Peptides against a protein of PDB entry 3V4O. Designs and how they scored, part 172

Target 1, 234 residues: chain A of PDB entry 3V4O
Amino acid sequence: DQPLAKDKVALLIGNMNYREHPKLKAPLVDVYELTNLLRQLDFKVVSLLDLTEYEMRNAVDEFLLLLDKGVYGLLYYAGHGYENFGNSFMVPVDAPNPYRSENCLCVQNILKLMQEKETGLNVFLLDMCRKRNDYDDTIPILDALKVTANIVFGYATCQGAEAFEIQHSGLANGIFMKFLKDRLLEDKKITVLLDEVAEDMGKCHLTKGKQALEIRSSLSEKRALTDPIQGTEY

## One batch from the design tools (peptide; made by RFdiffusion4, then SolubleMPNN)

Design b2_p25_1_s4 (from b2_p25_1, 17 letters changed)
Fold by OpenDDE base, seed 3:
Structure b2_p25_1_s4 (fold): chain B 234 residues (1-234), chain A 25 residues (1-25)
Amino acid sequence: as target 1 above (234 residues)
Amino acid sequence: MVEYNDEFLPLNEEQKKMLEELRKA
């Protein structure tokens, strides 16, 4: 029998107009394109741009409230970020310079909360930097994710280079979104789909050795973004 | 369960222009 979703919800965050950090452009286009694709997959989508710390925390909290047993959730973030000691942080537009962990949102903390929701599928995609922040010495200790959480975590980042953008259809796009959008509508297990995206990124001469996609999952079922919502499978 | 409706924050003129170009592509 075809796997079914109780519902499909997505929160997309694109931070570009930072007050104390370099401005970005790609998040706008990437959020828009992803929104359109997810709508075709019958997701209810909320797309938010240029969020302050307060707004980001509220948005994530509201998203977490939408997660429930059997629900398919997708959280996407594009913007500035950093990684210290295995912990990833999303940077709000009003973060100071230099920013610290108390001004940012810890990805692993969010993942910890997601594991309690008994979702049918939860996808967390990060399109941000993974560089060390020398001004932050916080080392949070978190429990391992539960194997039953059905969480898929994708981390797209540039290696050894600044923000890398490519032109697609006359517009500058993030590299990750360029390859993701070509496969996102395919009826495949989400981990397989993302693995193929990673392979495409690795084979392309434009991105080979410049950008990579890291995939981590606790998904033991064949779940796809194309899975129908309960009541619409016929 | 809380339901999400499609929602976008207000965009500036530059952002609107960019999205319009994207729609045409």
Scores: peptide ipSAE 0.018, ipTM 0.522, DockQ to the pose 0.063
Fold by OpenDDE base, seed 5:
Order: C-alpha cells, then structure tokens, then sequence
Structure b2_p25_1_s4 (fold): chain B 234 residues (1-234), chain A 25 residues (1-25)
C-alpha cells in the first residue's frame, strides 16, 4: 500500500546578497544541492536567489496556489531571519536595517495558509538564525497546526550561525544541508528522516551543542519524499 | 502563475562562477 502524491512541487529560496545586512554565501550551494536532490525525487523545483520582499511574497503566493488536496509540497528557505515570541520571520534582501515584521515574511502565517490546502504532505524547512530582534514589537498570533494539516516543519538553528556563515568563504554546504543531503533520498517517513538528521547533527563534534534541528509535525500518515506521483510506474 | 519546471532565478556572474566551480567538484 504505497501512498501516492497527486503532484510534487518545491520552492527553494536562498538569500545572500543583502543590501543592508551581511552577505551570505552558503545559501547558493545549499539551494543548488537541494535542487538536485529533489529533482531525483521527481519534484518540480523552482529555485530563487536574492529575493526582495515583493518577490518573496509573490513566490510564496504562487507556491500556495499549487498546493491542493493530495499534493506534496516543500518550501525551503536559507538566509537571514529572526524569531520573536514564537513568530519566525524570513528576511528579504532589500530589508532595511533594522528590519521589522512588516519588512519580512512571517513563517507562521504561511504555515496557517498551508494547512488549509489539504496537502498530502507539506514540508517547510528553515535554515536561518533564531536571534531576537529588539526592533520588532509585533504581538504574536500563534495558531496550532491542524491535526489533518500534514505539515512537517523543520527549523535548523544555532547560536552565532550568522557569524559563522559570514566567515565562510568556500563552497561548502551549510551545516544543516551537510547532514540533510546524506539522508534526503532515503525511503522513510519524513519525520523519521528528519529525526535521524537531528541525531546526526547531535553526534557530530562540529555541531554538538552548537546547532540543532527542531521538528514540528501534524503528520499522522506514512508519507515520504520518495512517494511516487499518481500515474507514475516504477 | 509560476511554473515549477526546475527554473532558477537569473544569476549574476559571481553566482555563475560559484556554480561552475561546484559542478567541477
């Protein structure tokens, strides 16, 4: 009894060349690697780099339009970010310094919209800092994920992650992608897969006590990124 | 509407160079 996806779509966003903030390099490599892996999993992938606020909002809106009953969706973001009182924000490249919530995209709001789509699987992966933004006084509006939302949220974070990225000048993957890419093609329930990635990160001397993967899920079904698309025979 | 067909946003010269180096590795 192999579960089937109606379709498989992914949006990958990597922000590097910020106008008013430190530039990053890892998102390019990580988006590239993830793109190649998801293509092997028969995802239709759109990879976007260095998006302004307007472009990010449009990209997310268009992505949401593709989500529907039975669709497998994956949204990945790598770049600057922050978290205040449970609200996480992705920072566009044209965000001012300092930035506020009105300049950024709220992750929880996107998740709220995703849960209304009745997707077969929806994975949201964040590789960004969870540093507090003292210039944002937005009051949190947090809604719990619905039981039937089939959303898996992965948040890779570490203290001083921004500083680490700034110092990196090579073409090495980010820490999260380094471990994720080793397991992403495995035929396992996505929550199990991500849990194993978290364990790998915890065992590595480079990341132990420095970086962790937080996983939140409303997935109650056996769903994997390797699940075939309906009508496809292997 | 955005078509999900393995597209990349246009890259600058530096990004293209980085990808080229990555492909060589």
Amino acid sequence: as target 1 above (234 residues)
Amino acid sequence: MVEYNDEFLPLNEEQKKMLEELRKA
Scores: peptide ipSAE 0.017, ipTM 0.500, DockQ to the pose 0.086
Fold by OpenDDE base, seed 1:
Structure b2_p25_1_s4 (fold): chain B 234 residues (1-234), chain A 25 residues (1-25)
Amino acid sequence: as target 1 above (234 residues)
Amino acid sequence: MVEYNDEFLPLNEEQKKMLEELRKA
């Protein structure tokens, strides 16, 4: 009765060395840590750093092609971003200053495409800023996710506490990854797992009132990252 | 099973190197 994954694929993107924007430090270590953890969960992982707009769009397109019926997909992004009127945007390293929606990747558009793939599970994790971009007045049409899409969306902010931790520890994880890595290998429904991560973040003195994990889910089944791949013999 | 390519184009040499380093860890 345990759910089975047809396959497990993950795309991890960490943008740090922006050409026209402040440099970041956490994504390197976070992508590294998450890569190793997902491999332990039998994910096939592609990890990419410092992607231009063209490279990011191509990577996401290729990732979407890997998603199919019964496949478990995980997309992780760490870098600059913004949110305008409910639309979230991931910022490539070659984005101009100021950047606009046409220079960035719209998260909601990607989620819309994900729901069409009939995946067994689709996890989208964002570790980026959620501030308003005053230089972008674009209001894309927002579509609701399908109830049966089995999509779990985690959104963590990167301001405040994350900068503090990096300043004191050099090559340290971002705040979100610090808590996520402690629970990621647990055999639990993914929404329960992320909820516990959110609770941990809320209890921590460093993150209380400064950083939170927002979880949005259309998952109606008991799916876990630990679910075995179909056809695998143990 | 879905075919999985562990490289996405276009990647520059620096990005490929970083990817390789991550894979070896």
Scores: peptide ipSAE 0.020, ipTM 0.533, DockQ to the pose 0.055; fails the geometry check
Fold by OpenDDE base, seed 2:
Structure b2_p25_1_s4 (fold): chain B 234 residues (1-234), chain A 25 residues (1-25)
Amino acid sequence: as target 1 above (234 residues)
Amino acid sequence: MVEYNDEFLPLNEEQKKMLEELRKA
């Protein structure tokens, strides 16, 4: 039984030109490459770079509105971020220094909202730092993903912005995207695909012991990004 | 049915240019 997507929508956000934080370079190319790949997978893709808090919130809200029963959604973020006690935050380019939770977008809150959608598949990929922010006193409010949520969460982490850029020096793509792009078009269950990406990253001498891909999933079906859209013939 | 808007949020000129470049892929 071939799973079908009602539609495929993706929002890609790459923040690099931060106003008060170290600038990044990888997000531009990575978003570009991912955009191309997802379009090949028949995703409708919105790719945005260097978003302010206001723009990011609006973009995510609009993306969430696109999520509906049977829809395949993919949200990708590359940029600065932090994690405090299990809560992860995406940092807009206009975030102050230091930034706090009220200046950022909480990943877990977004995931929670995604769970309320009866999506066929929802993939949330983060390529951001996982460093603790000592200036954020937000207490963790974590809910387990629903078994039927069909959400896949991938978290590619780096030690820091400077380390990340140094590590990626001379590379066309960021490390995560470097390995992701090689497999993204494969007709495999998305969790299997990402697991293979994680393994590839682990074998790379550049990232071995330095960068890893964490995968969390509530996906109980063999759903792939390559799944056809309902009503279409391939 | 999901209604998709390619530009569902206001973008500044720089972002528009970046988006356009991305669309060329």
Scores: peptide ipSAE 0.021, ipTM 0.535, DockQ to the pose 0.055

Design b2_p25_3_s1 (from b2_p25_3, 8 letters changed)
Fold by OpenDDE base, seed 4:
Structure b2_p25_3_s1 (fold): chain B 234 residues (1-234), chain A 25 residues (1-25)
Amino acid sequence: as target 1 above (234 residues)
Amino acid sequence: MVELDTSNLSEEEKKELEKLRKEAL
């Protein structure tokens, strides 16, 4: 009854050197750490830093090309972002100030495309703020998602809130990654794993009342990041 | 993400921050 992945593919994007927005530091370290962890889980990992809109769109396209029926797809993003009407937008480093949806990548659109690939699991780890962007009045009309019951969102913070990084000695770590990395290798259903991360983060006094992990999922099977790839020994 | 403002932390928060920084080193 062990779930199997046809393959496991991850795209990690860390944007920090923004042209028209405050610079960040955590994405550098966070992407690096997550890359190493996911590779230990036999993910094929593409890690990219400081992507323009054009580069981000290309990266997503390439990521989608690696997806197929039964493949586990994981998208991690660390950087600036916002959420309007339940839609998450990742902000490229060359985004104008203020940015709008046309300048950004909509995560839900990516999910739709992933569903078209008939993936076995779709995981989104979004380490970004989820505040409303009042400068974007676009109401997105998205195609209805399929009922695939294989979707997991791990938001670094709750709706309307910010995600934080802590700087130290010239480097920084995101609060989300600080707690995620300690549990990521555990052989647990991904939603259970994230729930434990949420509890760990909840014990942090620095971000209490400011940042809280949110899990949004429709996952009907016990899928874990540790699930073996079909055709391999396990 | 945004940088956590550490200018107005309580003593407890300062201790936690210090712990986190030490763990990262």
Scores: peptide ipSAE 0.505, ipTM 0.906, DockQ to the pose 0.723
Fold by OpenDDE base, seed 5:
Structure b2_p25_3_s1 (fold): chain B 234 residues (1-234), chain A 25 residues (1-25)
Amino acid sequence: as target 1 above (234 residues)
Amino acid sequence: MVELDTSNLSEEEKKELEKLRKEAL
């Protein structure tokens, strides 16, 4: 009766040292923390930092190769990003200034490819800004998504808003990850877990009115990151 | 992501910032 994952794989990308954009610091710590947590959840985790466009695309391709029927796939991204017309774009470190969609990776395109793999669960954790990129007036034409009812988006911030990091003594932490890490190991449906994170973050006065977690999901079954992998003994 | 502007924080926000910094890795 317990939902089972054929496997659990995660790709974590943290971009900090941008060439033509402001440098960030939080992704370093955030990727590290999330890596440790996901490994405790028996995820096979690939963690990468400061990826160029080419490297990001390759990483996604390799990630997709690990996906198959019933596999839980999780993509985490921390860095610069934007959202145009409901499409999320992750910005590589070598992106030009200004960047356009052709320079970036569209998350929804990745989702489409994940659906083709007949995954058991698709989780996107996007720690990036979701402001409109005024320098990109293109409207991406995306392939139609399937109705798989196994999709969860955890946006660090709401549409049109920013995702923040707090710097201190040469280090930085993302607001999103700070609250996410406290609950990530809980055995709860992923949307319920994220909802609790949203409430925790909502109590933060520093980001009140500036950053709010958004959950977008089509998840018709109870799926948790703690779900066991089929065929494994614990 | 962007760096949070901490230049014009209220006393309450400053207190929370300090708390977050202390709890940070």
Scores: peptide ipSAE 0.507, ipTM 0.908, DockQ to the pose 0.716
Fold by OpenDDE base, seed 1:
Structure b2_p25_3_s1 (fold): chain B 234 residues (1-234), chain A 25 residues (1-25)
Amino acid sequence: as target 1 above (234 residues)
Amino acid sequence: MVELDTSNLSEEEKKELEKLRKEAL
């Protein structure tokens, strides 16, 4: 009774070279590391760096075209972001200062579109800050999500908090990815896996009291990133 | 994401930072 994926598709976005915001360094390495890991898990991975708003929207559209009934979809984002009223916004590199929701991509909107594709699993790994954007007073009115019981959010940090990167000698890596990469290949239910990552991160003295992994899930089945693709031998 | 401020770390935090940096190499 092994759960099966019709296919496994991932979109990874790392934004670093912002025009009007502080530049980041970690997304480069983090996207690379995650790409390698997900490919080992037989994901079809599209990895993109430094996307403008136009490019991000196009990338998401193309990603959605690869999704279908029973497909496992994973979206990873590393960069600037914010959260207003429970909605997560990914910030493109050409976003103005200050940016508003109209300049950004709403993750919940993407989730809605993924649900329309009748995906088997929807995983979001968001390595971004979750502080409120005081310059955005827009209250988004989103369409209601369907009850699919197949959604998992892995937030690099908790609500209202920041996600950090560590820089040294021209290199950088996000705290979230440092701990995630050590467990990502484990054959475990994705929520269990992330819970273990959360515990590992919780032992980090550098970010104690500043950053904490948050898991939000409605996953009602034992689904793992290691689940085999339907039609393949295992 | 934001860069972690490493200007005023405790000794324990410094050790952790060094560990993480070594693992990144």
Scores: peptide ipSAE 0.502, ipTM 0.908, DockQ to the pose 0.761
Fold by OpenDDE base, seed 2:
Structure b2_p25_3_s1 (fold): chain B 234 residues (1-234), chain A 25 residues (1-25)
Amino acid sequence: as target 1 above (234 residues)
Amino acid sequence: MVELDTSNLSEEEKKELEKLRKEAL
């Protein structure tokens, strides 16, 4: 049976112009490309660039308001980030140097809130580094997650590793997006799709041994980004 | 994300880099 989405909503955040951290370039193009692709998949897409902590939190709040039972939620982030104790932190452009967890947005907290909305699918595409932040030794206290079996994490890189961008002619592309965009429109279970992306990325000699896609999922249904929206004709 | 260091690439890596750049938007 073909799974149906009540609706499909995506929040895309690309942070580049950091105030106290190295500037990036890839998020500009990557957000744009992903926006176009997700719109082709009938996602309602909100794309934002260079968000402060306040703006990021507001964006997430607004995103959550669009979620409801059976809705597909996708969060994409490109920028600086880190991972401490299994928790992923997205770094706002106005984060101090060094940044700490209280300055950043915890992805797992967002997931918890998404679960409360009883979403049909929760997809996180995190194009950020996952190195430990040695300047933050705080152990996050997170609310317990439910067993919803509808969660997919696509990490651009492995735990403790970096995610890279390639610059050219004043622009840049993320390695993750380079391979993701080629398969994103495929009508496949999202975990299968990401697995294929992982294999494609694995063939990249430039990042071999430096960056590898990691998929973390608990998805008991064949949910795809191509799943039709309930009540629509296809 | 961080910028990939392209200063000390092998010939194979240079070729791949060029390919990726050509395919990029």
Scores: peptide ipSAE 0.498, ipTM 0.907, DockQ to the pose 0.702

Design b2_p25_3_s2 (from b2_p25_3 with R1M F2V I20L E22K H25L)
Fold by OpenDDE base, seed 2:
Structure b2_p25_3_s2 (fold): chain B 234 residues (1-234), chain A 25 residues (1-25)
Amino acid sequence: as target 1 above (234 residues)
Amino acid sequence: MVELDTSNLTEEQKEELEKLRKEAL
């Protein structure tokens, strides 16, 4: 009855040292924490920091090469970002100011490519702002997504809103990761898990009315990050 | 992400902030 993963692969990207945009601090710690947690869940994790556009695209390409039928794929991004017309864009550290869609990586495009791999689960954890980029009026033409019913988006914030980090003593943590890390190891359907995280985050007075977790999913199976890998006994 | 502005917090928010900072890595 329990779903099985052919394999588990995660790509974690944390961009903080932007060249033409405000620098961040939280991605460093957040990527580290998430890396450790996902490895405990038997994910093969590639964690990268401060990627240029070229490096990000290469990282995604390499990530996709590890995906195959039934493989669980997880993409985590912490950094600057924006959302235009329902499309999420991750901003590389060398992005110009202002940046446009051609300078950034479109998450939905990555999803399309993941679908082509016939993955068992596609999870996106996007710790970035989702405000409209007024400097980009382009409407991306995206290929139609396949109906795979295995997609989960965990947005650190709701549409049109910001995602925050809290700095302290020269370090910082993202609000999203602060609450996500407490639940990530739970053996629950990933959408249920994220829903609990959303409630936990909702109790935070610091970001009340400013940041709220949003879950967008099409997941027809009870798939969890804790699902065992095919051929492995637990 | 953007840095949370902590300059105009209520006392409750300040307490929460300190708690989060203590628990943070």
Scores: peptide ipSAE 0.510, ipTM 0.908, DockQ to the pose 0.710
Fold by OpenDDE base, seed 4:
Structure b2_p25_3_s2 (fold): chain B 234 residues (1-234), chain A 25 residues (1-25)
Amino acid sequence: as target 1 above (234 residues)
Amino acid sequence: MVELDTSNLTEEQKEELEKLRKEAL
């Protein structure tokens, strides 16, 4: 039985030109590559680079407006980030040094808002570090998530660890994207797909012991990024 | 993300790095 998406919408954010933090290079290429791949999967893709806090919040708001019942929503982020108490924070390019949660966007809050839209699938691909930010002592009290069984987190790295980029010839790619892009178009349940990516990444000697893909999911249906959109031929 | 430190790589890692760089070109 083939699952169907009402629509497929993706927001891709790549932050690299930070004002008060080390600059990155990989988000440029990674966002571009992922954009092309997701468009091949019939996603409506909004790709943005180097967003301030204000711009990021606006982008998320606009993204949410495109979500509705049964819609597949995918959020990809490449840039600086951290994780405190299981909550992932995306760092805008204008974030102060040090940054705090009030300066950043909480992914779990976005998920909550996505759930309110009754989406068919919520996928988060977070290519960011997940180290504890000791400068942020805020203990977030988030609203409880609904039991929607349609959530997939693909973390570029495991909790407490870093996500790396490899620079070459003035460009760079994230390790996560290097392996993700090879499998993204496969017609497989998204968790299975990511598991294969995890195995591929695990064979990389450069990041062995430093970076490992983590999948956190509650997905009770065989949903894939390749799932056709309702009303279309498949 | 952070840039991978490539200053203290093993020979195997160096080879892998070069392979990845070539594939990206």
Scores: peptide ipSAE 0.515, ipTM 0.907, DockQ to the pose 0.756
Fold by OpenDDE base, seed 3:
Structure b2_p25_3_s2 (fold): chain B 234 residues (1-234), chain A 25 residues (1-25)
Amino acid sequence: as target 1 above (234 residues)
Amino acid sequence: MVELDTSNLTEEQKEELEKLRKEAL
């Protein structure tokens, strides 16, 4: 039988104009393109740019309020980030230099909160670097996760590596989004879809040996972004 | 993310870069 979503909700965050860190350009276009694609998939999309720590936390809180039993939740982030001890941290535009975990948003904490909503699917697309932050000596103690078997992480790059953007004519696109957008509308299990994106990215000579897509998932059902919303006709 | 350094590319990489830029237009 065709899997159904109670609803489909996405939060897209693109941080570019950092106060104390190098400015980026790709998040502007990448958020825009992803917004258009997800809306074609009948997602309710909230897209935000250049968020402070306070604004990011509020945006996540509001996003969580839209989640409920059976709802598909998708979080996309493009900007600066780091990974310490397997935990991913998104960096707000007003973060100090150097930044620490208390200045950033932990993705795994967001996942924990999403699980409490009994969502049908949790997808994280993280277009950020995953290098260790040596200036952060905090060892995080996170709440234990439930066994929900509905989690998919799409990392733009592998552990300890960088994610790149390519500039052209005053604009820029992330490498991850260049390949993701070509397949996002396909009616396939989300992990299969991302695997194909990984192969496409692997053929790129520009980032060969520098950037590789990583998929981390616990998904026991054939869930796709194209799954219809309950109560609708397709 | 960080900006890709394009100052020392092979000819093949330059062609690929040009193709990607053209597709983005």
Scores: peptide ipSAE 0.517, ipTM 0.908, DockQ to the pose 0.698
Fold by OpenDDE base, seed 5:
Structure b2_p25_3_s2 (fold): chain B 234 residues (1-234), chain A 25 residues (1-25)
Amino acid sequence: as target 1 above (234 residues)
Amino acid sequence: MVELDTSNLTEEQKEELEKLRKEAL
């Protein structure tokens, strides 16, 4: 009865040193922290920093190759991003200014490809802004998604809002990761876990009215990041 | 992501910011 993952694979991308956009600092620490936590959860983790468009696309392709029927897939992204018409776009470090959808990676397209792999769980943790990009007037036409009921989006912020980092003495942490890391190891359904993170973040006066965690899920089964991998002994 | 503007914080926010900074160290 305990849900089992055939495998657990995570791709973590942190983009900081943008060429044509403001540089960030938090993704470095946040990717590191999340890597350590996910490894404790027996995820196979690939962590990459400062990826160009080409490198990001390659990383996603390689990530998809590791996915198969019943595999838990987790994609984490920290960096610049935007959301147009409900589609999330991750911005590579070599993106032009202004950037457009053709320069970026659409998360929903990745989701479609993950569904084709018949994954057991698809988790997206997007630590990026979700403001509309006025310089991109393209309306994406995406392939229809399947009804897999195994999708969870954890947005660091709500629609039309920004995701923040706090800098101090050369160090920086993302607000999202600051609260996520405290609960990530809990043996709870992933949507319940994220809901608790949302409440924790909601108590932060620094980001009240500016940033709020949003959970978007179609998850019809109890799935947790702590779910054991098939064939493993614990 | 964007850097949080800390130029016009309330005293409560300043205290919270300091707490977060200390915890990060």
Scores: peptide ipSAE 0.518, ipTM 0.907, DockQ to the pose 0.738

